# Peptides against a protein of PDB entry 2Q3Z, part 206

Target 1, 272 residues: chain A of PDB entry 2Q3Z
Amino acid sequence: YVLTQQGFIYQGSAKFIKNIPWNFGQFEDGILDICLILLDVNPKFLKNAGRDCSRRSSPVYVGRVVSGMVNCNDDQGVLLGRWDNNYGDGVSPMSWIGSVDILRRWKNHGCQRVKYGQCWVFAAVACTVLRCLGIPTRVVTNYNSAHDQNSNLLIEYFRNEFGEIQGDKSEMIWNFHCWVESWMTRPDLQPGYEGWQALDPTPQEKSEGTYCCGPVPVRAIKEGDLSTKYDAPFVFAEVNADVVDWIQQDDGSVHKSINRSLIVGLKISTKS
Target 2, 254 residues: chain A of PDB entry 2Q3Z as posed
Amino acid sequence: YVLTQQGFIYQGSAKFIKNIPWNFGQFQDGILDICLILLDVNPKFLKNAGRDCSRRSSPVYVGRVGSGMVNCNDDQGVLLGRWDNNYGDGVSPMSWIGSVDILRRWKNHGCQRVKYGQCWVFAAVACTVLRCLGIPTRVVTNYNSAHDSNLLIEYFRNSEMIWNFHCWVESWMTRPDLQPGYEGWQALDPTPQEKSEGTYCCGPVPVRAIKEGDLSTKYDAPFVFAEVNADVVDWIQKSINRSLIVGLKISTKS

## One batch from the design tools (peptide; made by RFdiffusion4, then SolubleMPNN)

Design b2_p30_4_s3 (from b2_p30_4, 13 letters changed)
Fold by OpenDDE base, seed 5:
Structure b2_p30_4_s3 (fold): chain B 272 residues (1-272), chain A 30 residues (1-30)
Amino acid sequence: as target 1 above (272 residues)
Amino acid sequence: MSFYIDLSKVKPIKFPKDLKSFLPEQPVAP
């Protein structure tokens, strides 16, 4: 995982899986230096450089910092997300073929946010940075990925008696979503949670006031241990949320229906 | 491109009869 510079990222839909080639380029000239700059401009370093540097020996700490710094939300992070198909003032997320150009652009423009990214771009850049820092990392794609916005582990849709969706779609399911898994020990947790840890650099929800996610043990998610730090409920919902249709009748009664037609969470990990 | 699945384009279970098949027999009030 650390040694692979070229790979594939899975995209598309659960029914029509696609992949794109991606150059992670973690060993290309100057990339390690850029990764170190990324650490040196993070909010924790700016607040207390000595404390931040002392904690860089922890892959848990570094992973969480990288998750926050790959997006430009709340800090001098690398990428600005955009999903509205208006990319005229930047680069379309679909145009990127590797992490190296993105990281070089970020550095060369004084750590100004690069326009634009979506989930796989965020994940791929995070993967490059973590690999540069010696953390074994892979990109993961989850099809029908739930975005739980109210922290109830449900994706809820409200329908009238005619089956028409009513109100603002507050809860969403992505056709696909990408994040990373990094291999690390978890001395901050009970024994047995060493191994793959999920980290999500796409700015979806705030964790402890910052747009970051993880690390959380993949094992904890699989076993339903939602008490584990960091962000276990959110990551659990991405792969396991129940889709609930609320049917409101004219009399004001609400009926709960479990939508079995949409299965949340088909996770594919790249073996590269 | 990643996007939110538009469930409105998924064939609405148009008919109340079809919805009844997915409703648990006992109305559970939220």
Scores: peptide ipSAE 0.377, ipTM 0.734, DockQ to the pose 0.038
Fold by OpenDDE base, seed 3:
Structure b2_p30_4_s3 (fold): chain B 272 residues (1-272), chain A 30 residues (1-30)
Amino acid sequence: as target 1 above (272 residues)
Amino acid sequence: MSFYIDLSKVKPIKFPKDLKSFLPEQPVAP
């Protein structure tokens, strides 16, 4: 996990799994220095350098900082996300083949946001940075990944009597979503939550006012312990949300149906 | 490329005959 510089990232869909090669390049020249710059431009460092530096021995703290700094939302972070197929003023997310070029571009342009990223790009860059900092990290792909926007652990759709979706598609399911898992102890939690921790650098929802997510114990998600910091409900929903159809009948009655046609959450972890 | 699944393109469950099995027996009042 720490030593592997070349790997694969899983993409596609649950029915058609694909992968791309990726150069993480955590040991390439200058990459560690860029990772340190990333830490030194984070909002917590800018607010209180001494306090931030004193906490960098904690992989929990560092993981959360990196999750926030890989995206450029709210800070001088690395990547700007874009999903509308309009990439003419930057680099298409599909064009990247490794983290090194992204990080070098970010640094060389005065820590200006790099255009553009999507989930696997965010995850891969986070993986590189965390590995550079000595934190064992892997990229994870989740197919049919739910994006819960209202923290109710449900993806809700309204349908008419004909089964046609009505209203705004506010809640969404990704064909696939990528994040990272990092190995660390959790002295800030009850015993037993050491091990793999989920971190999501893709700017989906704010956590404590910043677009970041985690770390949250993978064990807590598996056991349904949603009280664990950080962001357990959100990560739980990504992999376990129920899809609910609210069916309105001609008589005005509304019926709740669990949609079993789409199973949320098929997680694939990379071995290296 | 990542994208949101458009569930509107998912063939509607053939209403009405097949939905009776999924509908709770009691109408929930609005």
Scores: peptide ipSAE 0.354, ipTM 0.727, DockQ to the pose 0.034; fails the geometry check
Fold by OpenDDE base, seed 1:
Structure b2_p30_4_s3 (fold): chain B 272 residues (1-272), chain A 30 residues (1-30)
Amino acid sequence: as target 1 above (272 residues)
Amino acid sequence: MSFYIDLSKVKPIKFPKDLKSFLPEQPVAP
């Protein structure tokens, strides 16, 4: 993982899996330096440089910092997300072929946010950064990935008696979502949670006030241990949320129906 | 491109007309 500079990122849908080639380029000239700059502009460093630096030996800490800094939300992070197909003032997320150009652009423009990214771009850049920092990392794609906004592990829709969705769709399911998994020990957790840790750099929900996610043990997610830091409920929901249709009847009664037509979560880990 | 699945286009599971039989849980008051 650390040594692989080129790979594939899975995209598309559960029914039609696609992939794109991606140059992670973690060993290209200047990339390590850019990764160090990324650490040096993070809010924790700006608040207390000595404390931040002292914690950089922890892949848990670094992973969390990188998760927050790959997106430009709340900080001088690398990428601005955009999903509305209006990319005229930047680069379309679909145009990127590697992390190197993104990181170089970010650095060369004074750590100004790069326009634009989507999940796989965020994940790929995070993967590059983490690999540069010596953390074994891979990009993961999850099809039918839930975005739980209220931490109830449910994707809830209100429907009328005709099955028409009522109100604002507050909770959503991505056709696919990408994040990273990093290999690390978890001395801050119970024994057995070492190994792959999920980190999500796409700004979806705030964790402790910052748009970041993880690290959370993949094992904890698989076992349903939602008490594990960080952000276990959110990551669990991405892969395991139940879709609930609340059917409103004319009498005002609301019936809970589990929608099994859409299975949340089909995770594919990259082997390269 | 990543996008949110429009579940409005997901054909509702043909709820049998008798939804009462599949919903064991008591109606939750709004």
Scores: peptide ipSAE 0.371, ipTM 0.740, DockQ to the pose 0.035
Fold by OpenDDE base, seed 4:
Structure b2_p30_4_s3 (fold): chain B 272 residues (1-272), chain A 30 residues (1-30)
Amino acid sequence: as target 1 above (272 residues)
Amino acid sequence: MSFYIDLSKVKPIKFPKDLKSFLPEQPVAP
């Protein structure tokens, strides 16, 4: 996982799986220096350099920092996300073929945000950085990935009596979503949660005031242990949220229907 | 190599409606 510089990122839908080749390039010239710059411009370093540096021996801490710094939300992070198909003032997320060009652009422009990224771009850059720092990491694709915005583990749709979705509700299920899993021990948790940890660098929800997510043990998610740090409920919802359709009748009555047709969570992990 | 884990076969844990009270409030992204 650390040594692989070339790979594939899975995309598409559960029924029509696609992949793209990706150059992670964690060992290319200058990439390690860029990863170190990324650590040195993170908000925790700027606030207290000594404390930040003392914690860099922890892959848990570093993973969380990288998750936050790969996106430019709330900091001098690497990528600006955009999903509206208007990319004329930057590079289309679909045009990237590797992490190296993104990281070099970020550094060469004074750590200015690179335009633009989407989930697989965020995940791929995070994977490069984490591998460069010696943390075994893989990109993960989850099909029918839920984005729970209110931490209720439900994706709720409101429909009228005709079945039409009412309102531009922000809760959605993505056809696919990408994040990373990193291998690490979890001395900060109860025994048994060592192994793969989920980290999500796509800016979806804030965790402790910052757009970051994880690390959370993949085991905890599989077992439904939502008490484990970090962000277990959010990651759990991505892979296991219940979809609820609220049907509002003309008389004002509301009926709850669980939509069993949408199965959340088909996960693909890369294995080197 | 890639491997597939079908998490869709895992029966969704139906948490009782009252789970909202136990989950930390996550800030809604603007």
Scores: peptide ipSAE 0.015, ipTM 0.425, DockQ to the pose 0.029

Design b2_p30_4_s4 (from b2_p30_4, 15 letters changed)
Fold by OpenDDE base, seed 3:
Structure b2_p30_4_s4 (fold): chain B 272 residues (1-272), chain A 30 residues (1-30)
Amino acid sequence: as target 1 above (272 residues)
Amino acid sequence: MSFELDLSKIKPIEFPKDLKSFLPEQPVAP
């Protein structure tokens, strides 16, 4: 997980799994220096350098910082996300073949945001940075990934009598979503939560006021311990949200139905 | 910046052809 520089990222859908080759390049020249710059421009360092540096021995702390700094939301982070297919003023997310070019562009342009990223790009860059910092990390793809916006662990759809979705599709299920898992101890938690920790650098929801997510023990998610820091409810919903349909009938009555035909979550971890 | 919706990434939800298979668990009063 730390030593592999080249790998694959899984994409597509649960029915049509695809992969792309990716150069993580964590040992290429200058990449470690760029990762250190990333730490030195984070909001916590700028606020109190001594306090930030004293915490860099904690993979929990560093993981959370990296999750926030890979996206440019709220800070001098690496990537700007865009999903509307209008990439003319930058690089299409689909054009990237590795993390090295992205990180070099970020540094060479004075730590200005690189245009553009989507989930797999965010995850891949985070994976590179974490590996550079000595944290075993892998990219994870989750098919049928839920985005819960109201923290109720539900994906809610309003439907008419014909089953057509009504109103704004604010809550959604991605065909796929990518994040990272990092191996670390969790001395800040009760015993038994060491191991793989989920971190999500894609700017989906704010955690403690910043677009970051995790680390949260994969075990806690599997066991349904939603009290475990950080962001357990959000990550749990990504892999195990219930879908609820609110059906309006011709008589004006509204009925609640659990949609069991839509299965949320099919996680695939990379072996490299 | 708010999360931008990519419609191409939203999974289509299939609606059951038989309404009997889509029975509500609880009626919600208006």
Scores: peptide ipSAE 0.006, ipTM 0.385, DockQ to the pose 0.035
Fold by OpenDDE base, seed 4:
Structure b2_p30_4_s4 (fold): chain B 272 residues (1-272), chain A 30 residues (1-30)
Amino acid sequence: as target 1 above (272 residues)
Amino acid sequence: MSFELDLSKIKPIEFPKDLKSFLPEQPVAP
């Protein structure tokens, strides 16, 4: 998980799994230096360099910093996300074949955001950076991945009396979503939460004021321990959210129904 | 190299016009 520079990223849907080859390239020339620059331009370093540097021995701290810095939201991070299929002023997220070119572009342009990324690009770059920093990391794909915006562990749809979806809902279920899992001890938690930790660098929700997510123990997610830092409810919802339909009747009454046809979560972890 | 990806959202199923079988016994106030 540290030494492998070539791999695959899983995409598509639960019924039609696809993959793309990806060059992580964590040991290519200059990549380590770029990863160190990434740490040196993070908001915590700019606020208090001594404190930031003193905490870089913690993979928990570094993982959280990297999660925030891979996206350019709220900082001088690496990638700008875009999902509207208008990529003419940059590079289409679907054209990338590796992390190295992205990181080099970022550095060479004075740490300006690279256009553009989507979930697998964010995850792949995060994987490269974390591996480069000596943290065992893998890309994870979750099919039927939920985005819960209000931390209620539900994806909620509003329907009229005919079952038609009403309004433009911000909560959504993606056919797939990618993030990373990193292996680390969790001395900041109760015993037993060492191992794989989920980190999500795609800018979806703010955590403590910054677009970052995790690390959260995969074990905590599996066991439903939502009190575990960081961002356990959000990550739990990505893989376990229930879908609720609010059905408005003609008389103005509203009925809550669990939509059992939409099953959230099918996680695939990369082997290398 | 460019890849074709399906990044579409999962669409909720449409309920049949006869929703009575899918509704709970007690309505919830808005």
Scores: peptide ipSAE 0.006, ipTM 0.389, DockQ to the pose 0.029
Fold by OpenDDE base, seed 5:
Structure b2_p30_4_s4 (fold): chain B 272 residues (1-272), chain A 30 residues (1-30)
Amino acid sequence: as target 1 above (272 residues)
Amino acid sequence: MSFELDLSKIKPIEFPKDLKSFLPEQPVAP
């Protein structure tokens, strides 16, 4: 997990699994220096360098910082996300074949955001950075990944009496979503939550005011311990949300229907 | 429950030329 520089990232759908080769390149020349720069430009360092540096011995702290800094939301982070298929003023997310070029571009342009990333690009760059910093990390793909925006553990669709979706789709299910899992101890939690921790660098929801997610013990997610920091409810929903259709009838009555045809969460971890 | 897929059964494929196939899509809720 730390030593492997080449790997695959899984994409596609639950029915049609795809993969792409990816060069993580965590040991390539200058990459470690770039990772250190990433830490030195993070908002916590800029606010209080001494406090930030004192906490860099904690993989929990570093993981959370990296999760926030891989995206450029709220900070001088690495990647700008874009999903509208309009990439003419940058590099298409689908064109990247490794983390090294992205990180080098970021540094070489004065830590300006690189255009563009999507979930697997964010995850892959985070994986590279965390590995560079000595944190065992793997990329994870979740098929039928739910994005819960209101923290109710439901993906809700409003439908008319004809079954047509009404209003803006505030919540969504991705065909796939990628994040990372990092191996670390959790001295900040009760015993037994050491091991794989989920971190999501894709800017989806704010956590404590910053677009970051995790670390949260994979065990806590599996056991349904939603009180566990960080962001357990959000990560839980990604892998285990229920889909609910709210059907409004002509008489104004609303019927709640559980959509059992949409199974949220098919998780694949790379055994690097 | 998240199902773990055995990745050993998935053969590595070359980078697809069709870039559109990589866009995250919301499954059409049946």
Scores: peptide ipSAE 0.020, ipTM 0.476, DockQ to the pose 0.072
Fold by OpenDDE base, seed 2:
Structure b2_p30_4_s4 (fold): chain B 272 residues (1-272), chain A 30 residues (1-30)
Amino acid sequence: as target 1 above (272 residues)
Amino acid sequence: MSFELDLSKIKPIEFPKDLKSFLPEQPVAP
């Protein structure tokens, strides 16, 4: 998890798994320096350098900082996300083959956001940074990944009497989503939550005012302990949300139906 | 490169009633 510099990122769908080769390159020249710069430009450092530096011994703290800094939302982070297929003023997310070029571009352009990333790009860069900082990390792909926007653990669709979706899809299920899992102790939690922690650098929802996610114990998610910091409800929803169809009738009545045909969550963890 | 398929799909777990207090109040569907 730390030593492997090349690997694959899984994509596609649960039925049709695809992968792309990826160079994580955490040991390439200058990458460590870039990772340190990333820490030194984070909002917490800018606010109080001494406090930030004192906390860098905590993989929990560092993981959360990295999750926020891999995206450029709210800070001088690395990547700008874009999903509208308009990438003419940057690099298509599909064109990246490794984290090193992204990180070098970011640094060489004065920590300006790199255009563009999507989930696997965010995850891969986070994986590189975390590995570079000595935190065992792997990229995880979750198929049928739910994006819960209102923290209700539901993906809600409004439908007419014919089953046609009404209005804009605010909440969605991704065909796949990528994040990272990092191995760390959790002295800030009750015993037993050491091990793999989910971190999501894709800017989906704000956590404590910043687009970041985790770390949250994978065990807590599996056990349904949604009180566990950080962001357990969100991560839980990604892998275990219920899909609810609100069927509107002509009389204005609404019928709630649980759509059991849409199974949320099929996780594949990369070993490298 | 090897991958680990988590065959232990996180089984759908019903949200514990006692943990509902950690979620914001949700608007009722019309």
Scores: peptide ipSAE 0.000, ipTM 0.397, DockQ to the pose 0.023; fails the geometry check

Design b2_p30_6_s1 (from b2_p30_6, 9 letters changed)
Fold by OpenDDE base, seed 3:
Structure b2_p30_6_s1 (fold): chain B 272 residues (1-272), chain A 30 residues (1-30)
Amino acid sequence: as target 1 above (272 residues)
Amino acid sequence: SLPSQVDYSEEALKKAEEERKKLLEERAAE
């Protein structure tokens, strides 16, 4: 999980799984230095360098910093996300073949955001950075991944009597979403939560005021322990949210229906 | 239908392949 520089990222849909080759390149020349620069430009370092540096021995702390710094939201992070198919002023997320070019571009342009990323790009870059920093990390793909915006563990749609969605979809389910899992101890938690921790660098929701997510024990998610820091409810929802249709009838009545056709969550962990 | 983050049309795939090739060529020239 640290030594492998070449790997695959799973994409597509649950029924039609695809993958792309990816060069993580954590041992390529200059990449470690770039990862250290990433730490040195993070908001916590800029606020108090001594405190930040003293905490870099904690993979929990570093993981959370990296989750925030891989995206450019709120800081001098690496990647700008874009999903509207308008990539003419940058590089299409689909064009990237590895983390190395992205990180080098970021550094060479004075730590300016690189255009553009989507979930697998964010995850892959985070994986590279975390591996560089000695944290065993793998990319994870979750099919039918829910984006819960109001922390109720539901994806809610309003529909008319004909089943047509009314209003704007505030919440959504991705055909797939990627994040990373990192192996670490959790001395900040009760015993038993050591092991794989989920981290999500894609800027979806703010955690403690910053677009970051995790680390949260994979075990906590599996067991439904939503009180476990960090961001357990959000990560839980990504893999377990229920889809609810609110069907409005002509008489003004509203019926709640569980949409069982939209099953959230099918996680695939990579071995490389 | 679920929203897709990736366009899997043949045209999009060809474009992506061409862009990847270009990036690799640029890197090789460095």
Scores: peptide ipSAE 0.023, ipTM 0.558, DockQ to the pose 0.538
Fold by OpenDDE base, seed 5:
Structure b2_p30_6_s1 (fold): chain B 272 residues (1-272), chain A 30 residues (1-30)
Amino acid sequence: as target 1 above (272 residues)
Amino acid sequence: SLPSQVDYSEEALKKAEEERKKLLEERAAE
């Protein structure tokens, strides 16, 4: 989980599992330096460098920072997400073959956001960074499946702050989502939540004002302990919900309200 | 814009793989 530089990203559907080769490349030349730059440009460092640096020994803290910094939302993060199939002014998310090129592009362009990423790209880059920083990490693909093992439907509704539906319902088929799991102790939690922690660098919902997610114990998600830090309800919903409500506030900000349902998820992790 | 992932069918993934292959070939030619 730390030493392996080559791996596979699982994609497709529960019925049609696909994988792509991916170069994580955490030990390639200059990658560690880039990961350190990523930490040094994070909002917490800019606000209080001493405090940020003092916390870098904590995988929990670092994991949360990396989750936020892999996306460029709210900060000088690495990747800009795009999902509209219009990638002419950048690189298609499907074209990436490894994290190294992405990280080098980011650094070489003055920490400007790289175009473009989707879930597996975000996850893979996060995996590289976390591994580079010595945190055992794997990419996880969750396949949403209905009872018939077909792709589950994510139904999205746009709502105002009062819960009123805006416009027509949007139906999106989401066969899979990718995030990372990192191995760490959780001294900030009750005993028993050490082990694999879910982190999601895909910018989906703000957590404490920043597009980041986790770490949350995989055990907590499995057991349905939604009170567990961080973002347990959100991660639980990624696995168990098929309805997503987007709530738009007056300031134009959006956040997710998630309706949970009993869905069957097939989770596959990368082997290293 | 609201983040929503495009779901890729098997066919879409195959196309993406082909595009990746082309990109790699182009890069190798540079």
Scores: peptide ipSAE 0.018, ipTM 0.362, DockQ to the pose 0.264
Fold by OpenDDE base, seed 1:
Order: sequence, then structure tokens, then C-alpha cells
Structure b2_p30_6_s1 (fold): chain B 272 residues (1-272), chain A 30 residues (1-30)
Amino acid sequence: as target 1 above (272 residues)
Amino acid sequence: SLPSQVDYSEEALKKAEEERKKLLEERAAE
């Protein structure tokens, strides 16, 4: 996985799988340097450079940082998400053909957010960055099979402590979603959770105050161990095409209140 | 189709939840 520079990103639906060619380009000139810049502008580095650097040997730590930094939410991250088909002031998410151009644009414009990304773009850029940093990574596409019934598969909405829907937050509806899986050990967990870890760089929900997701063992998701850090309930919902009810507390913390699993999604990983 | 991120009214969200619940019930009956 680390060595694959060219690949495909899967899109479409469970019944009609499409792919696009994608240049991950993790070995192209200057890409590693850009990935290092990405680390050096992350909020944890800015807060305490020594501590951040000391933890960069941990793929768990780095993976979590990258998942947050590939999106520009809350930081100087790479991509701004947009889903309303109004891309006139940027680049349409559908027009990207690789991570290299995105990363170069980001760096060359002083780490200004690149317009625009959607899930597969976020995932692909994260994949490139993680590979550059020596973490075996693949893009994963999950197809929510219930979409064939004209039903939105993943519905996320927010409620306050009183159960009132918060209108200030956008609801996300996916027919497919892309994220990454990275291979790593999990010394911070019980034995057996080494291997593929899900990370989601698409800004959807805040984890510990930042729009990031994971790493969470794919095994934990498969086994239904939703107590496993990080963000197991969220990733479980992504995989299983759920209705997710999030409750925001007065302190700004968000937690999952209800999980209504519909259908196990079809998950496809990129292969070299 | 592509993923979408949209704003829903409370009524729309409630309707969606009810529809999803119905689908779950139907599937459980199969």
C-alpha cells in the first residue's frame, strides 16, 4: 500500500460501482516536505512543538493529526468541503485527479485551504499523506445499499440535551462515503486490535473538539466493540448506514444518543 | 450520485427518522 502511487477511487452506488483514476503520488518531488509542513502547522504542534514531535513516532497519534489536518476545519488544514454544487470560486471536487496537485496548491498558497473537496478527495489526500509518513494506508469506499429504495442511508442530526433538533448544524446524507484505513499496532488498546484502523478526514463530527475521526480498529467495528477509541460509534454508523442522533451538551461536547442501523454497507478498499 | 450535506427542518428530519424506522421494521420482518 505504501508503494502504490497510482490507483482508483471507488464511487457511485452499491449497484453501480464507478471508479476514478487517482494519482496518490506520495513519492513525487516535494510531497514529503508538504506532509511535514502539514504536521508542523497542526494545532498540537503550535501548542507544544516538542510534545508533538515526540509523538510523531506513533502512527496512532499521526493518523489522528492527519485526519484533522486534511480538512481545514478548526485549523490550517488542506481542503474545504463543499457539497452544494457551487464551486465557481474554486475547483469542483469532481475535477481532481490526484492528491499531488491539491497538496502543492495548499503549500504554494501559504497553507490556505484548497477549494473544494468531498469525501473521496479528503480520503485520497489523507491516504497520500499517511503513505508519505510511512503508514500503510488505503482508501475505503462504503456503499450504503438502502439508497436504492430512495432513502437516505446515513442521516446525522444534532439535538440538545432536551432532545430538540439543532437547526444550526447541517445534516449529512450519504449514498456512499470514503475514508482511509491505515495499518498500525494499537499498544494503547487491548491485544488483538492491531491491523487496519479506520480514519476519516471528511469533516463530519468533532472528536475531542476537532473535526477528525479515528484511528479505530476495523476489527472493533466488525465485532461491535463501540467502546474502542477512537470514535468507534461514529465509524460503526458510517459502515452500517445508520441514522445517528447526536446530542450536544452545554459544554459543547457531542455524544451519540441513538444508533439505528439499517443495512451493512458494501465496503470496498483500494487495491494496487 | 454524490454524497450530499444538507440542512433539514425539524419536520423533515422527523419524517426521515420515521421512514428509516419503517424500513428497519420491514427488513426485520423479512
Scores: peptide ipSAE 0.011, ipTM 0.350, DockQ to the pose 0.099; fails the geometry check
Fold by OpenDDE base, seed 2:
Structure b2_p30_6_s1 (fold): chain B 272 residues (1-272), chain A 30 residues (1-30)
Amino acid sequence: as target 1 above (272 residues)
Amino acid sequence: SLPSQVDYSEEALKKAEEERKKLLEERAAE
């Protein structure tokens, strides 16, 4: 998880798993320096350098910083997300083959945001940075992953009698979503929550004012302990949200569909 | 082609954050 520089990122769908080769390159020349620059331009460092530096020994702290800094939302982070297929003023997210080029571009352009990323790009760059900083990390792909913007643990679709989705829903199920899991102790939690921690660098929801997510123990998610920091409800929803199809009648009445059930989540971790 | 994710505007994300915050406050009051 730390030593492997090349691997695969899983994509596609639960029924049709795809992968792309990816160069993580955490040991390539200059990558460590770039990772340190990433830490030195983070908002917490800019606010109080001494405090930030004193906390860099904590993988929990560093993981959270990296989760926030891999995206450029609210800071001088690495990647700008874009999903509308308009990539003419940058690089298509689908064109990237490794984290190294992205990180080098970011640094070489004065820490300007790199255009563009999507979930697997964010996850892969985060994986590189975390590995470079000595935190065992893997990319995780979850097929049929939920984006729960209202934190209700439900993905609700309203349909008419013809099965057509009514209105714009912010809650969505993607074909897949990627994030990272990092291995660390959790001295800030009760015993037993050491191990794999989920971190999501894709800008989806703010956590404590920053587009970041985690770390949260994978165990806590599995056990349904949503009180654990950080962002357990959000990560739980990404993996375990219930999908509810509502049929809306002309009179405004709504009832659950009994004929449709959608399962959220097939999680695959990188083997490398 | 790889399946694309949905792009959310900054405004939509801000609204979602506000809704989330409100929901959490409501839950805490229960």
Scores: peptide ipSAE 0.008, ipTM 0.336, DockQ to the pose 0.064

